# Ledger of designs, part 152: peptides against a protein of PDB entry 6EJA

Target 1, 276 residues: chain A of PDB entry 6EJA
Amino acid sequence: VEYMPANPVRIAFVLVVHGRASRQLQRMFKAIYHKDHFYYIHVDKRSNYLHRQVLQVSRQYSNVRVTPWRMATIWGGASLLSTYLQSMRDLLEMTDWPWDFFINLSAADYPIRTNDQLVAFLSRYRDMNFLKSHGRDNARFIRKQGLDRLFLECDAHMWRLGDRRIPEGIAVDGGSDWFLLNRRFVEYVTFSTDDLVTKMKQFYSYTLLPAESFFHTVLENSPHCDTMVDNNLRITNWNRKLGCKCQYKHIVDWCGCSPNDFKPQDFHRFQQTARP

## One batch from the design tools (peptide; made by RFdiffusion4, then SolubleMPNN)

Design b2_p24_6_s1 (from b2_p24_6, 10 letters changed)
Fold by OpenDDE base, seed 1:
Structure b2_p24_6_s1 (fold): chain B 276 residues (1-276), chain A 24 residues (1-24)
Amino acid sequence: as target 1 above (276 residues)
Amino acid sequence: SAEQQAFREQVRAQAVPLDDYTAD
């Protein structure tokens, strides 16, 4: 029997989509849609056709909105973090949307739990933040992620400019770029003027794949550090054979990993996910 | 703008080619 909370959390799903993944997006949207949640969709600036389609959907559902601003979010680009941060600010300013959790999704995502299961779990742990760490040597992670390198996003390309130092006193962490953040932490990230948030926003403005590390790093070094749970309650298809290659050298001066579309043979992984 | 173009050129000039670096 699943726990049914008396005061269920409401989720703001932020969908960052691009290209022509209309069918996959539709499938995912139908799978995650619920009347009690909120859906804020950012469509890549270059994906006008998809944007028109998503706009039509948003007009049909009162709890679905599309970002009035649009960014060109390239793979590995710092602009992706900007997209999340701006979305967070927008969502906090939407007083008519009383959301409790922020969850990011892409068209390549698929829910691994039912809505009831997810809501029940998050309602029980509503004061926690869920970010999955890499679980390896942190020094190696820094090197592999290029965190000790300076990047600049320009002309739809991430230019590697040189070396940089990790800020002193900061414990850098990261892993999955899929996270579940409670409203309180989102408020902190959005409105805090402390040195940590300010410096990290600046630091990660020149970071490759910033979403894989920014929120982890900020959380672990913040007064909210005790709220971290090393689990993102989801699975993405991180296939090294397909996703961890230099496939995007034309976009990024680095070799990294990207999530792949789910395939039927990947579905068995959903049953292996454990909750804390 | 001219300033933007100059900036882009500066960035390109400072960029380190991927082929010159192998990540672990």
Scores: peptide ipSAE 0.014, ipTM 0.480, DockQ to the pose 0.016
Fold by OpenDDE base, seed 3:
Structure b2_p24_6_s1 (fold): chain B 276 residues (1-276), chain A 24 residues (1-24)
Amino acid sequence: as target 1 above (276 residues)
Amino acid sequence: SAEQQAFREQVRAQAVPLDDYTAD
């Protein structure tokens, strides 16, 4: 029996999908769908077939919407972060969707935890933000991520413009591009006009793989830094024999695997120390 | 991951400079 919180959190799932993976998306959607949550789906501008399929799904469920705008994104491009940021703004402007947490997913992802487990956990820690850090040498991370390089995304291509400096006074961090963010922090990222948010949005507009670092860096340098939990609740516990697909994953993630891969003894992995 | 690193290297290798661009 799972604990039932008195005021259970409601989750906005943001799905960024592309290609022709309609069956995968349908399977994943069935696995994560719940009437109390919200689903906001962005389909790549070039994926018209998938878009039609997603629209059909959205018409069947009142808590499923598709972005009216569509970006032509490339993996690792700055446009991916733009997609998340615009989705966040849209979700905050949807007054009829009282969500408490933002969670990003792709078509290949599957939940390892049950809905009840996830809701119970997040309801207990509703004031926290969950991001997984790389946990290694930060200088090496910067180099490997190319954060000291300037990129421009144009015509579905990444253009290298040269070297750049990390902004002074900013502690750069990153890791997994999978995160669980509470509404409070999303509001901050979306509406704050402080120097941090402004500078970071500009900086990451020219960043490779921005989603792996932007939210980490903003959170840790913000007044909300004490809400950082070094855990994205994406447990890597998959069986390759089940046909799990993990693409461009970093640290800990949800892969295209069955929820049955989760074992009770793995529950301790959800408990991580908060970063000061 | 190795796959992710390979992708990053691929992007870097395929990227070309824009000489007329000035970043803010």
Scores: peptide ipSAE 0.013, ipTM 0.402, DockQ to the pose 0.019; fails the geometry check
Fold by OpenDDE base, seed 4:
Order: C-alpha cells, then structure tokens, then sequence
Structure b2_p24_6_s1 (fold): chain B 276 residues (1-276), chain A 24 residues (1-24)
C-alpha cells in the first residue's frame, strides 16, 4: 500500500554521465522522469555526442537542464566531487526549482520502485540524509580507500604524491558514492565556512574516490550528524524482517520493498550504525 | 556490483607514484 503525502518532496536528480551510452541514458531517464522533479545533467567534456543528445532532451522538458560547464573527469578522481559540489551550488541558485532532495545518478542507475514509493518515503523522512556506510572496520576502510594517501588528478590519472594524515579530530567514514541528501544539508555543504567544511573540501580535493567518503565524513562530523541514515535506498534487502528483497546485479538502483512498508522500528535500525 | 568493483580497482590502478609520470 502506497500512501500519498500531503506535502510531497521534490527531487533534484543530478545525472553525471559520460561515454556513448545514449540509449541507456534515455531509457533510464524515461524511467525516472516526473514533471514534479528536476533533472540537472552533467556530461563529461569528452563526450560530445552524448552532450548533443542530452541537450536535445533538455530542450523538450522545462525541468531538465544541462550544466553549462563541463568537466573532464576520471571516475574516482577529485573532479567528480567537484562536479557534485558545483552542481549543488547551481541547484541552490536556481530559485525557480524548489527541490527538497538531492539524488545523484549515472547512466547505469535504474529505479526498481515507483516514483510514488520514493516520494512517499522521502516525504516521511524529509529531514534525514541517506548515505550507506561501508559497515566494516574503519581503519581498514581508510587503508583500502587510500584516504591516508595524497593524490593529484592530472592527465586522466590519479598520481600518488605521498602519505598524508587524517585531519585531527575528524572521524572519517564512507561507503557508497550514491546518496540522497536533503536541501538543508546541501546548503550547509555549499555555503558553510566553518572549519569542517573548509578543511574537508581541501582534503578531498586530493582524494581518490572522494564521493564515497566526503559527504559521509562531513555529515557525521557536522551539527547535522543526527540526520544520518545508514541507507541509500540502493540495497539488496530493504527490510529483512519483512522478507523484502531485491537483487543487485550490475546496475545501481533503488530497490527493496515499498518505502511505505517501513515501520518506526525500521528507522532505528537504519540509524543504528551511524556514528556521531 | 562486480562492475563497480572492477571500475574502482581500475581507478586505483591508475594511481601511480608521481615519479612515474609520463605524458599520455
């Protein structure tokens, strides 16, 4: 059973796409498109064919825009985080787009639940931020992610410059680079001048796979830390207790049982692994 | 996913010491 919220959230979908997978993107776009949401698409600077295709789409829909700037980013490079951050700033400056949630997508993403289910769920938890943690030993995560290493993105490579220290007093976390962030937190990340945001932006500008850790780390060390939900809605089992399952294959999607099936008890479960 | 993991490993494989830098 799906419940219709009285004040449904509106979502800003940020699509970061590259290559020549135009048909795949088109299919994904059609699957996620809704007139009440907003779509901001960044096409890799090297993907001119795809850019032309996306521009054509943007001209057909008033709630679809393409970034006027384009970055040449290697996935896993610092430029990807820059793309997200700049997109967030742009979206906040678009006063005619009153979005409530930020969701990042790629051409490989595909929804397995209805828009109504997603909107209902996010409307119920509109004050929360959804990021999936790695769920393992943090020290091991740091080592495997190379967070204690300094990288420089150059010539389509990430060059390792040496070792670095994790900033003092910062609890580093991370996991999935797919996240659902509420507008308030995006505003914080974009406009805050506090020491945390400033240092983390600098720190992660030299980080490998920064999107897998930046938002987690900033959120958990910020005054907004209590809004952390250890779930990005792209999990194989939304509600194990109720027997809800979805298969995660080679694509990234939001799956599981209907978000409306979640009980208050389930919410606590989602926050259980969140760190202050 | 396996594809995502493979991609991440590929990215990490591109991370080489600065002294090994050569123009592409």
Amino acid sequence: as target 1 above (276 residues)
Amino acid sequence: SAEQQAFREQVRAQAVPLDDYTAD
Scores: peptide ipSAE 0.013, ipTM 0.399, DockQ to the pose 0.018
Fold by OpenDDE base, seed 2:
Structure b2_p24_6_s1 (fold): chain B 276 residues (1-276), chain A 24 residues (1-24)
Amino acid sequence: as target 1 above (276 residues)
Amino acid sequence: SAEQQAFREQVRAQAVPLDDYTAD
């Protein structure tokens, strides 16, 4: 018997799509759509055909909306993070959408678990944030990610301007650019005026592949650091670690497990940074 | 994934201006 939560979480799915992947998006959308969740779709400014298609879909469902703003986002560019941040703000301002979790998706993503499984799992751990760390040498990560380099996004291109220093007192972390964030943390990222959030937003405005480390770094250095789970439910070793039946097919396939299969302590990241 | 890694490498390669190409 599958666990049925008394107060099931509602998910805001943020879809960032581009190109001509209308068919792929449609397939993915059909697979993830549920009446109890919310879908906020950003279409690249250059993808007018896709935008028209997405608008058509949004008109058919009350819980599907398209961003009124559109950016010319290149994958790996700083604008991608801006897209997420702005979408988070929008979602928080949508008082008629009482979502509990933020999940980002692309057109290439596909769920490998049922909605019930995902909801059951997240409902059990609704106070946690799920971000997968790289699990390697952090210094090497910084170098390989180019976090010590200054980048500028211009004309749909990333330009390396030079070297930069990591802000002092900040423990940088990162890994996957796919995450599951609870509303509380999203509120913090969106509305906090503390030095951490302010500095990191500025820092990552000039960062390559910012989504792979921004939320990790902010979370781990924030008062919410104890809510981090080193797992985004999309990792390749999910099956091995938790004994769940998961299949890694594409870049991102999420796999939810029964809340009875494990406890938060099973995949908590070791806290290295003291709570501010 | 391999695809993600390939893309990251491509982006990094393209991120270097002509004048700084030989810097690294």
Scores: peptide ipSAE 0.020, ipTM 0.406, DockQ to the pose 0.020

Design b2_p24_6_s2 (from b2_p24_6, 11 letters changed)
Fold by OpenDDE base, seed 1:
Structure b2_p24_6_s2 (fold): chain B 276 residues (1-276), chain A 24 residues (1-24)
Amino acid sequence: as target 1 above (276 residues)
Amino acid sequence: SEEQRRFRAEVRANAVPLDDMYAD
């Protein structure tokens, strides 16, 4: 039996979108939209058509806003982390949006539970942060993620410059770049001036795929470390054949995987993912 | 490398359902 929380959490969904797949985004938006939540949408600076479409949607719903700033994000780029960090700051400064959780989404990400289920669960664990770890050897993770390598985002490309050392005393972790963060931790990441946050922001500004590791690392090395839950509560549309190739080699001096776009037939599958 | 791609794919796809959060 699902309990109805007396004080249900309200979610700030941050959507980072690009391209021209406005219809697909619209379908996903309709699936996740609820009047009690908030939707903050960043459209890639180069996606003007999509931006116009999203702006039209935002004008129809009071709880939907579009970032007034737009970054030219690239796959694996450090600018993606900047996008999240700036959106977090914006959301914290929106006093008229009393959100409790930050959840990032893309056009290829979908919640695995209904809104009621998600809200009920998060309301019960509102003091926790949900980040899925890689679950493997950290040394291997560091090597495979290139965390011991120095990257620079310049001219829409991630340049691999050389080697670097992991900061002393920092336990690096990471995994999925899809996370559910409570407001308190977001406040810490946004406004803390301690050495951890300051150094990690600097370190990850030269990191490939920083969103897969930054928040994990900061959380686990912070005073909030006991709030870590190794689960991101998401389903993604991954196809190794399509998503796990060097299709972005021209953009990044590395290889990796990226979520694939959903097809209309995939949406039905997402509602049947519950495991007893 | 293919190994790196496989690793990343597995990491990203390793989401656990709500009802299985503490079943491990």
Scores: peptide ipSAE 0.005, ipTM 0.297, DockQ to the pose 0.047; fails the geometry check
Fold by OpenDDE base, seed 2:
Order: sequence, then structure tokens, then C-alpha cells
Structure b2_p24_6_s2 (fold): chain B 276 residues (1-276), chain A 24 residues (1-24)
Amino acid sequence: as target 1 above (276 residues)
Amino acid sequence: SEEQRRFRAEVRANAVPLDDMYAD
């Protein structure tokens, strides 16, 4: 028997999408859509076709909105973090959307749990934040992520400008760029004027793949650190064959991995990971 | 504490494998 919470959490799903993955997005949207949740969709500035399609969807549902602003985000770009942060602010200012959790998604995403399972679990632990750490040597993580390097996003490219120091007294952490954040923590990130949040926002504005580390680092160094759960309750599709190599030098002056689109054959894998 | 143990157990029970560039 599934646990049914008396006060179920409502989720704000933030979808950051680009390109022409309209069919996959449509499939994912249908799979995750529920009347009790909220969907805020950002479409890349350059993806006009996709934007038109998403707008059509948003007009059909009162709990689906599209960002009126659009950024030109690139793989590994610092602008991705800006997109999340601005989306968080927007969502907090939407008083008619009483969401409890923030969950980010992309077109290369798909649910592996039922809505009831997800809601039940998050309702039980609504005061927690779920981020998955890399689980490796932290120094190695810093080097591989290029956190000790300064980057500038310009002309759809992440330019490596040189070396930098990690701020003193900050314990850097990171891992998956998929996270589940409670409203309280999102409020803190959005409105706090303390040195931690201010410094980290500045630091990560020049960071490669900032979403993989920003929220981890802020949370663990904040008064909310005791709410950290080292699990994002997600699975993402990475191309294991390609691995993390210098495949995108034309976009980024660094090496890294890019998520792949899910394929129909991946559904079997998702089912295997599902637990009753 | 018992509450902490229960929490950890429930998290593990509901956790899913992480398939990304940092997965073991």
C-alpha cells in the first residue's frame, strides 16, 4: 500500500530545453504532468521552433508557464546557472503557485518513479534537500571540473581565461546537476544577502558546468547544511561509450561529458531501477 | 538516533542509481 500524505507536496518542475527535441520533450511532459504540480519551461533563445511548440502547450494548461525571458545557454555554460536562479526567483514571486519543491529537468530526462511515489517520499521529507555528490576525491573533482579555472561565456563559447583560487573557508562539493530542492532553501539562495550566497553567485558566474557544484557548495556551507541528503533520486542518460572526453572543444575550452537523449530501449533500464 | 536510522533506511529504499559522469 502506497503511503498517502495528508499534506502532499507540490512540485515546481523547471524544464530547461533547447534544440529540436520536441518529440522527446512531449513524451516526457506527458509522463510527468500532474494537475497538482507546476511546470516552468525555459527554451533556449535560439530555439524558436521549440519555443513555439512549448508556448502552445503552455496555453492549454494553467499550471504550465514559459519564461518570458530566454537565454542563449550552451553546454557547460555559466548561463545555465543563471537560468536556474532566475527561474527560482520567478517561481518565488508567483504567489499563485504554492510549490514546495524545485526539480530541474531537461529534454534528456524521464521519470523512473510514479507521481505518487515521488510525492509520498518528498512529503515525508519535505525539509530535506536532495543533491548527489561525486563520491570521489574532492581535489580530483575540483581539477576535473575546472573549479580552479576561470571561464567566461561569450559568443556561445566558454573561454578559459586562467587560474583562480577557490574562496577561503569554502568547502566545495558537487556531482550531479540534477537536484531536488525545498522551497525554504530556494528562498535562501534567492534572497539571502550573506557573504556565502553573494560570493558563490559571483564565483560561479565564471564557472564551467556550474549547476553541478553551485547548489551543493552553497547548501553545505550554509545554515541549512543539516538538510543535505546525498541522493538526487534520479538517473540520467550519459553516453558511456563516448565517455568524458574533449568532444566539445569548439564550444568549451575544457573536457567534459554531455547527456544523451533517452531512447526507447532505455525504458527497460528505468523499470529495472524502479522499486516498489 | 532511531529517527536518523529510519530516515537513512527510507532514503536508501527510495533511492535510485545515479547514472552520470560521477557514477561508480
Scores: peptide ipSAE 0.017, ipTM 0.398, DockQ to the pose 0.320
Fold by OpenDDE base, seed 5:
Structure b2_p24_6_s2 (fold): chain B 276 residues (1-276), chain A 24 residues (1-24)
Amino acid sequence: as target 1 above (276 residues)
Amino acid sequence: SEEQRRFRAEVRANAVPLDDMYAD
């Protein structure tokens, strides 16, 4: 028996899915589904079969919706961040979905803890944002992530165009692309017109692996910086055998790697994305 | 601070890990 908070948080799960892994998605969905939460699913523009399957699910549950818009995303591409940002806006405009936390998931995720455990924890720390930092030398992180490089996403490829400068006065941070963000911070990211948010949205439009750094950087440089928790409440696998190889050169013009860079789970996603 | 350390410990203890089904 888990502790039941008096005012339990409600979670908006944003699922960004692609490929043909409908069975895996179904299994994951069944494992995470709860009537008190909300599920907003984006299916890659190219994944029509999966889209049809997801639509069927959304018709069966009132708290499951599919994005009416669809992007052709690549993992590690700028379009992924755009997908999250647009999803955040949509979720904030859904007045009938009073969610408190934003959590991103993929079709490959599977919960280890119970819903009650998650809700109890987040209800206790509802004012915090959970982002896992790289925990290493920041200069090295910048280099390995290619944050000082300019990228352009085109034709399902991240093209490296050249060097760029990181905006002055900005403390860049990053790590995991899996995060738990409270509604207040999501509102800030979505609607703020301050210089920070404006600059970062533009900067990260040309960034490799933007989701691994955008929210970290924005949060830590924002008035909400005191809400940062260096933990994303996830166990992410890192296989050292992969090393720093150009395994994804066909998708990204970058071979830099770090424990927070491309991982085995990303490999499968890349394969699915690369398939016509 | 000690309060911060305790908070971090609690966060770690209450982590809700999600496993990747495609992880090696």
Scores: peptide ipSAE 0.017, ipTM 0.410, DockQ to the pose 0.100
Fold by OpenDDE base, seed 4:
Structure b2_p24_6_s2 (fold): chain B 276 residues (1-276), chain A 24 residues (1-24)
Amino acid sequence: as target 1 above (276 residues)
Amino acid sequence: SEEQRRFRAEVRANAVPLDDMYAD
């Protein structure tokens, strides 16, 4: 059940945007904007018009910043993960932005519930990480995601170089590339030098659709594994029934479901992991 | 479950030690 938190969480929204949908982005931004949150926006290197629009917004709000670096990302490419990882590092180095949660969004996202509802929920479960697993056969998932294959992103294309093996002892998982991660886990991912994080960063730098699997896999195999909630609480689906989407069908045969229709009282039902 | 067992078996069959994944 929702409550008024005494110490409300502050959210770092990372927006990864591209194209020319400036009006849509503006509408979405206005809908999610709050003075107590932080907004870090990456605009695709090729989207100069959008970049100019976003810069205008960032100049108007002290809690809105634009990445000084820009990548030419392709959906499903390794560069997307790099974008998130670098954004995480940047956000952790911004000592003047005391955020508690990392949430990624696109220009097409739009909140269904109020900010108060989201903040209340996350404040209650501030020690948890919200990632949605695919909920299908893991072996099939690995095959369809191409996790057993080596890719190289070059010239806006993911080139398949050959086959590879899954790391021994690693429980591979994945699903939605939309997640809510607490600061502690982001710190771990960003600064840990343990074998898991180090090798997974390397592994996923040659992975197709890495954002759909990297954080799941790292979390589930990390000392933070008990913090996983099998629900990503997508802001676009905050108060809607579960929606399933097939993404990147031209690249990989994967269909995922966005967890929603979630109530705080149902939290324990979603506190699951997809370990084999 | 059977699915879990199959998955684990497949992982083991195709696994390389984490430290050796990119070794020459």
Scores: peptide ipSAE 0.011, ipTM 0.352, DockQ to the pose 0.028

Design b2_p24_6_s3 (from b2_p24_6, 10 letters changed)
Fold by OpenDDE base, seed 5:
Structure b2_p24_6_s3 (fold): chain B 276 residues (1-276), chain A 24 residues (1-24)
Amino acid sequence: as target 1 above (276 residues)
Amino acid sequence: SAEQKAFREEVRARAVPLDDYYAD
């Protein structure tokens, strides 16, 4: 018997999916679905079959919605961050969905804990944000992530344009692109007009693997910095790690090992993408 | 910069690891 908190948190699960792994997604969805949570699904613009399948699911459940907008994203692209940011805005505007936490998932994720365990845990730490840091030398992290390089996403490719400087006064951090963010911080990221959020949104518009660093950096430099927990409470990945390889050079003008390796689920999509 | 490094270290020091979630 699990402990039932007096005021259990409700989770907005944001699923960013692509490809043809509809069965895998269905299994994952079945495993994570709960009536008290909310599911907002973005399907890659190019994945029409998957989109149709997801739409069918959304019609069956009132707490499942599909983004009316769709982006053509690449895993290392700035558009992925845009997808998260727009989904956050959408979720905040959904007044009928009183969610407390934002959690991003892929089709390859699978829960390692029960819903009750997750809810109990997050309810206990409802004021915290869970972001896993790289745990390495920060200068090395910056170099390996290419944060000191300028990238432009165009035609499903990340073009390296040159060098750039990290904004002064900003402590850059990052690690995993999987995070659990409370509503308060999401509101801050979405609606704040302060210099930090404005600059970082601009900076990360030209950043490789932005989701691995944006939220870390914003949080640590924000008034909410004391809410950081160095743990992302990850759900298991069904697929083996690809490791640090330059196998996606045709999509990204960068060959580096990031703290969070690309997943096999992205491999098939990447193989279908060519430089313009 | 040295200042940035110090700040990052301070922030990371405030970050709390949660081992209980992964405990058996």
Scores: peptide ipSAE 0.012, ipTM 0.403, DockQ to the pose 0.057
Fold by OpenDDE base, seed 4:
Structure b2_p24_6_s3 (fold): chain B 276 residues (1-276), chain A 24 residues (1-24)
Amino acid sequence: as target 1 above (276 residues)
Amino acid sequence: SAEQKAFREEVRARAVPLDDYYAD
């Protein structure tokens, strides 16, 4: 029996979408939509067709808004983190949207739990932050992620400028770029002026795939470190054979892994997914 | 853990002060 919360959490879903997969997005949106939650959608600057479609949706629902600003993002681009950070600020400034959790999604995502299950779980653990770590050797992770390398996003390309050192005293971590963050931590990330947040924002502005490690690293080195749960309550389809080749070398001066689209044969993974 | 300790030591060896990270 699921926990029935007396004060159920309300979720701000941030959707970062691109391309022309409007029908897929519509299906996903229908699956996750609830009147008690909030939906803030960023459409890639280049995806005008999709933007028009999303605007139509936003006009139909009072709890759906579209970012008035739009960024052109690339795979592994630092601009993705900027998108999340700006959306967080926007959401905190929306005083009429009393959300408790921040959850990011893409058009390719699909819920594997019911809304009631998700809300019940998050309501029980409302003081926690859910980020999934890589679960491997950290030194290897740093090398593979290129965290010891300096990148610059320019002209739709991630340029590798050279080597860099990890800041002293910082425990670097990362893994999935899908996370569930409580409002308190989002407030900290957004408004804190301490050295950790300030320097990490600067550090990750020159980082490849920044969303995979920024929030992990900030959280674990912050006064909120004890709130971390090593689980993002999601499943990301990682296929090393398909997703870990240098397929994006023309976009980034690095070779790394990217999440893959789910296929019907992957459904068994959904069945085995459990909450922490 | 031993792994965590080793990682911290490695990071420390490759690290520069956070406040001087971007200093010339």
Scores: peptide ipSAE 0.015, ipTM 0.368, DockQ to the pose 0.032
Fold by OpenDDE base, seed 1:
Structure b2_p24_6_s3 (fold): chain B 276 residues (1-276), chain A 24 residues (1-24)
Amino acid sequence: as target 1 above (276 residues)
Amino acid sequence: SAEQKAFREEVRARAVPLDDYYAD
């Protein structure tokens, strides 16, 4: 017997897509689409073909919208965080879309549960935020992520400019850049003018792979810290050979990991995670 | 713009070479 919530949560799926992977996107979209959820799609500024395709889809579904603004996002770029933050603001200003959770996805991402399972789970824990931590030594994480280094996104490149200090009193954390955030926390991140949010937005504007750490850090140092759940309830293809290497040296003065496309052999990984 | 070009040049001048990430 599966739990059926009386007041099911509604999800705003934010899709950040690029390239020409329209077929992959279509497959993922079909897998996650539901009439009760909302889909806000950002297409990279350079991906005009994909943008045209996505626009056509958005015209067919009332709960699918495309960002009127488009950023040129690069791997590891600070602009990716800006994309999420602006999307959050847009979604909060869409009064006709009463969403309860924010979930980010790419074309190569799948939920690890069915819609019913996901909705049931999130409805039970609607006051929680789900961010997966790295689960390793934090000092090592800081070094490997380059959080103690200053980066600047310029001319489609992340330039490493030098060293910096992590703000005193801030507990830095991070891990997966795939998160499930409740509306209340998104509101806090978007509209709060407190010192934490202000300083972290500034700090992470010069950060490599900011989406892997920004929301973790803000949440854990905020009044909402008790809502943290170390789980993101999603399946991504993290392969060290393919995704964790210096494959983007031409874009970023650093090395790191990126999600890879799913292969048929990866399908067995679905539904293998436990609940928080 | 001239300001943008100057900024880009400044950024490039301050860029630090990529470290051997996997040496550690």
Scores: peptide ipSAE 0.020, ipTM 0.469, DockQ to the pose 0.024
Fold by OpenDDE base, seed 2:
Structure b2_p24_6_s3 (fold): chain B 276 residues (1-276), chain A 24 residues (1-24)
Amino acid sequence: as target 1 above (276 residues)
Amino acid sequence: SAEQKAFREEVRARAVPLDDYYAD
């Protein structure tokens, strides 16, 4: 029996899409669309055909909007983080969209569980943030991610400018660039003027693949660090940790498990153990 | 944990003041 929450969470899905994958996007959209959720779609500045297609979709649904601004995003580009951050601000300023969770998606993403399962799970853990850590040697992670390197995005290219150091007192973490963030944390990231958020935004504006570590790092070093769950619900070992059955299909998927799929003690298996 | 401690020590060793992380 599926658990039905009394106060189900509403999700803001942020779709960052590019290219000409209109059919794939349509299939994914149809699979994830629900009247109670919100869909904010950013189309790459260079993808005019796709933009026209997405606009047509957005005009059919009141809970689907397209970003009026468009960035030219590239693989590994800092502009991708900017896209997320600006989208978060926009979503927070949309007072008519009372969303509870932020979930990022791409055209390659696809749900592997039902909406009810996802909503039930997130409703049970609405105060948590779901980010998957790399689970490897952190020094190696820093090096391989180039976090100790300075990059500049220009002319659709990431230029390496030199070396840099990690800011003092900051525990850097990262892993997947797919995350599930609650509104409270998004508000913090968007509006906080503390030194952590301010400096990390600056730091990651010159970072390669910033979305893979920005939110991890900010969360783990913030007053919200206790809300960290080391699981983005898009992992292959989901079934081993929580008893849920997920299948990896060589695409970006998410798993939604109902609260009844695991016992309270199982929560500790995926909860972040490191605290600032 | 020991792993956490080692990680923090590594961070400190590689860190510079927050306002001057571009100094090098």
Scores: peptide ipSAE 0.010, ipTM 0.352, DockQ to the pose 0.031

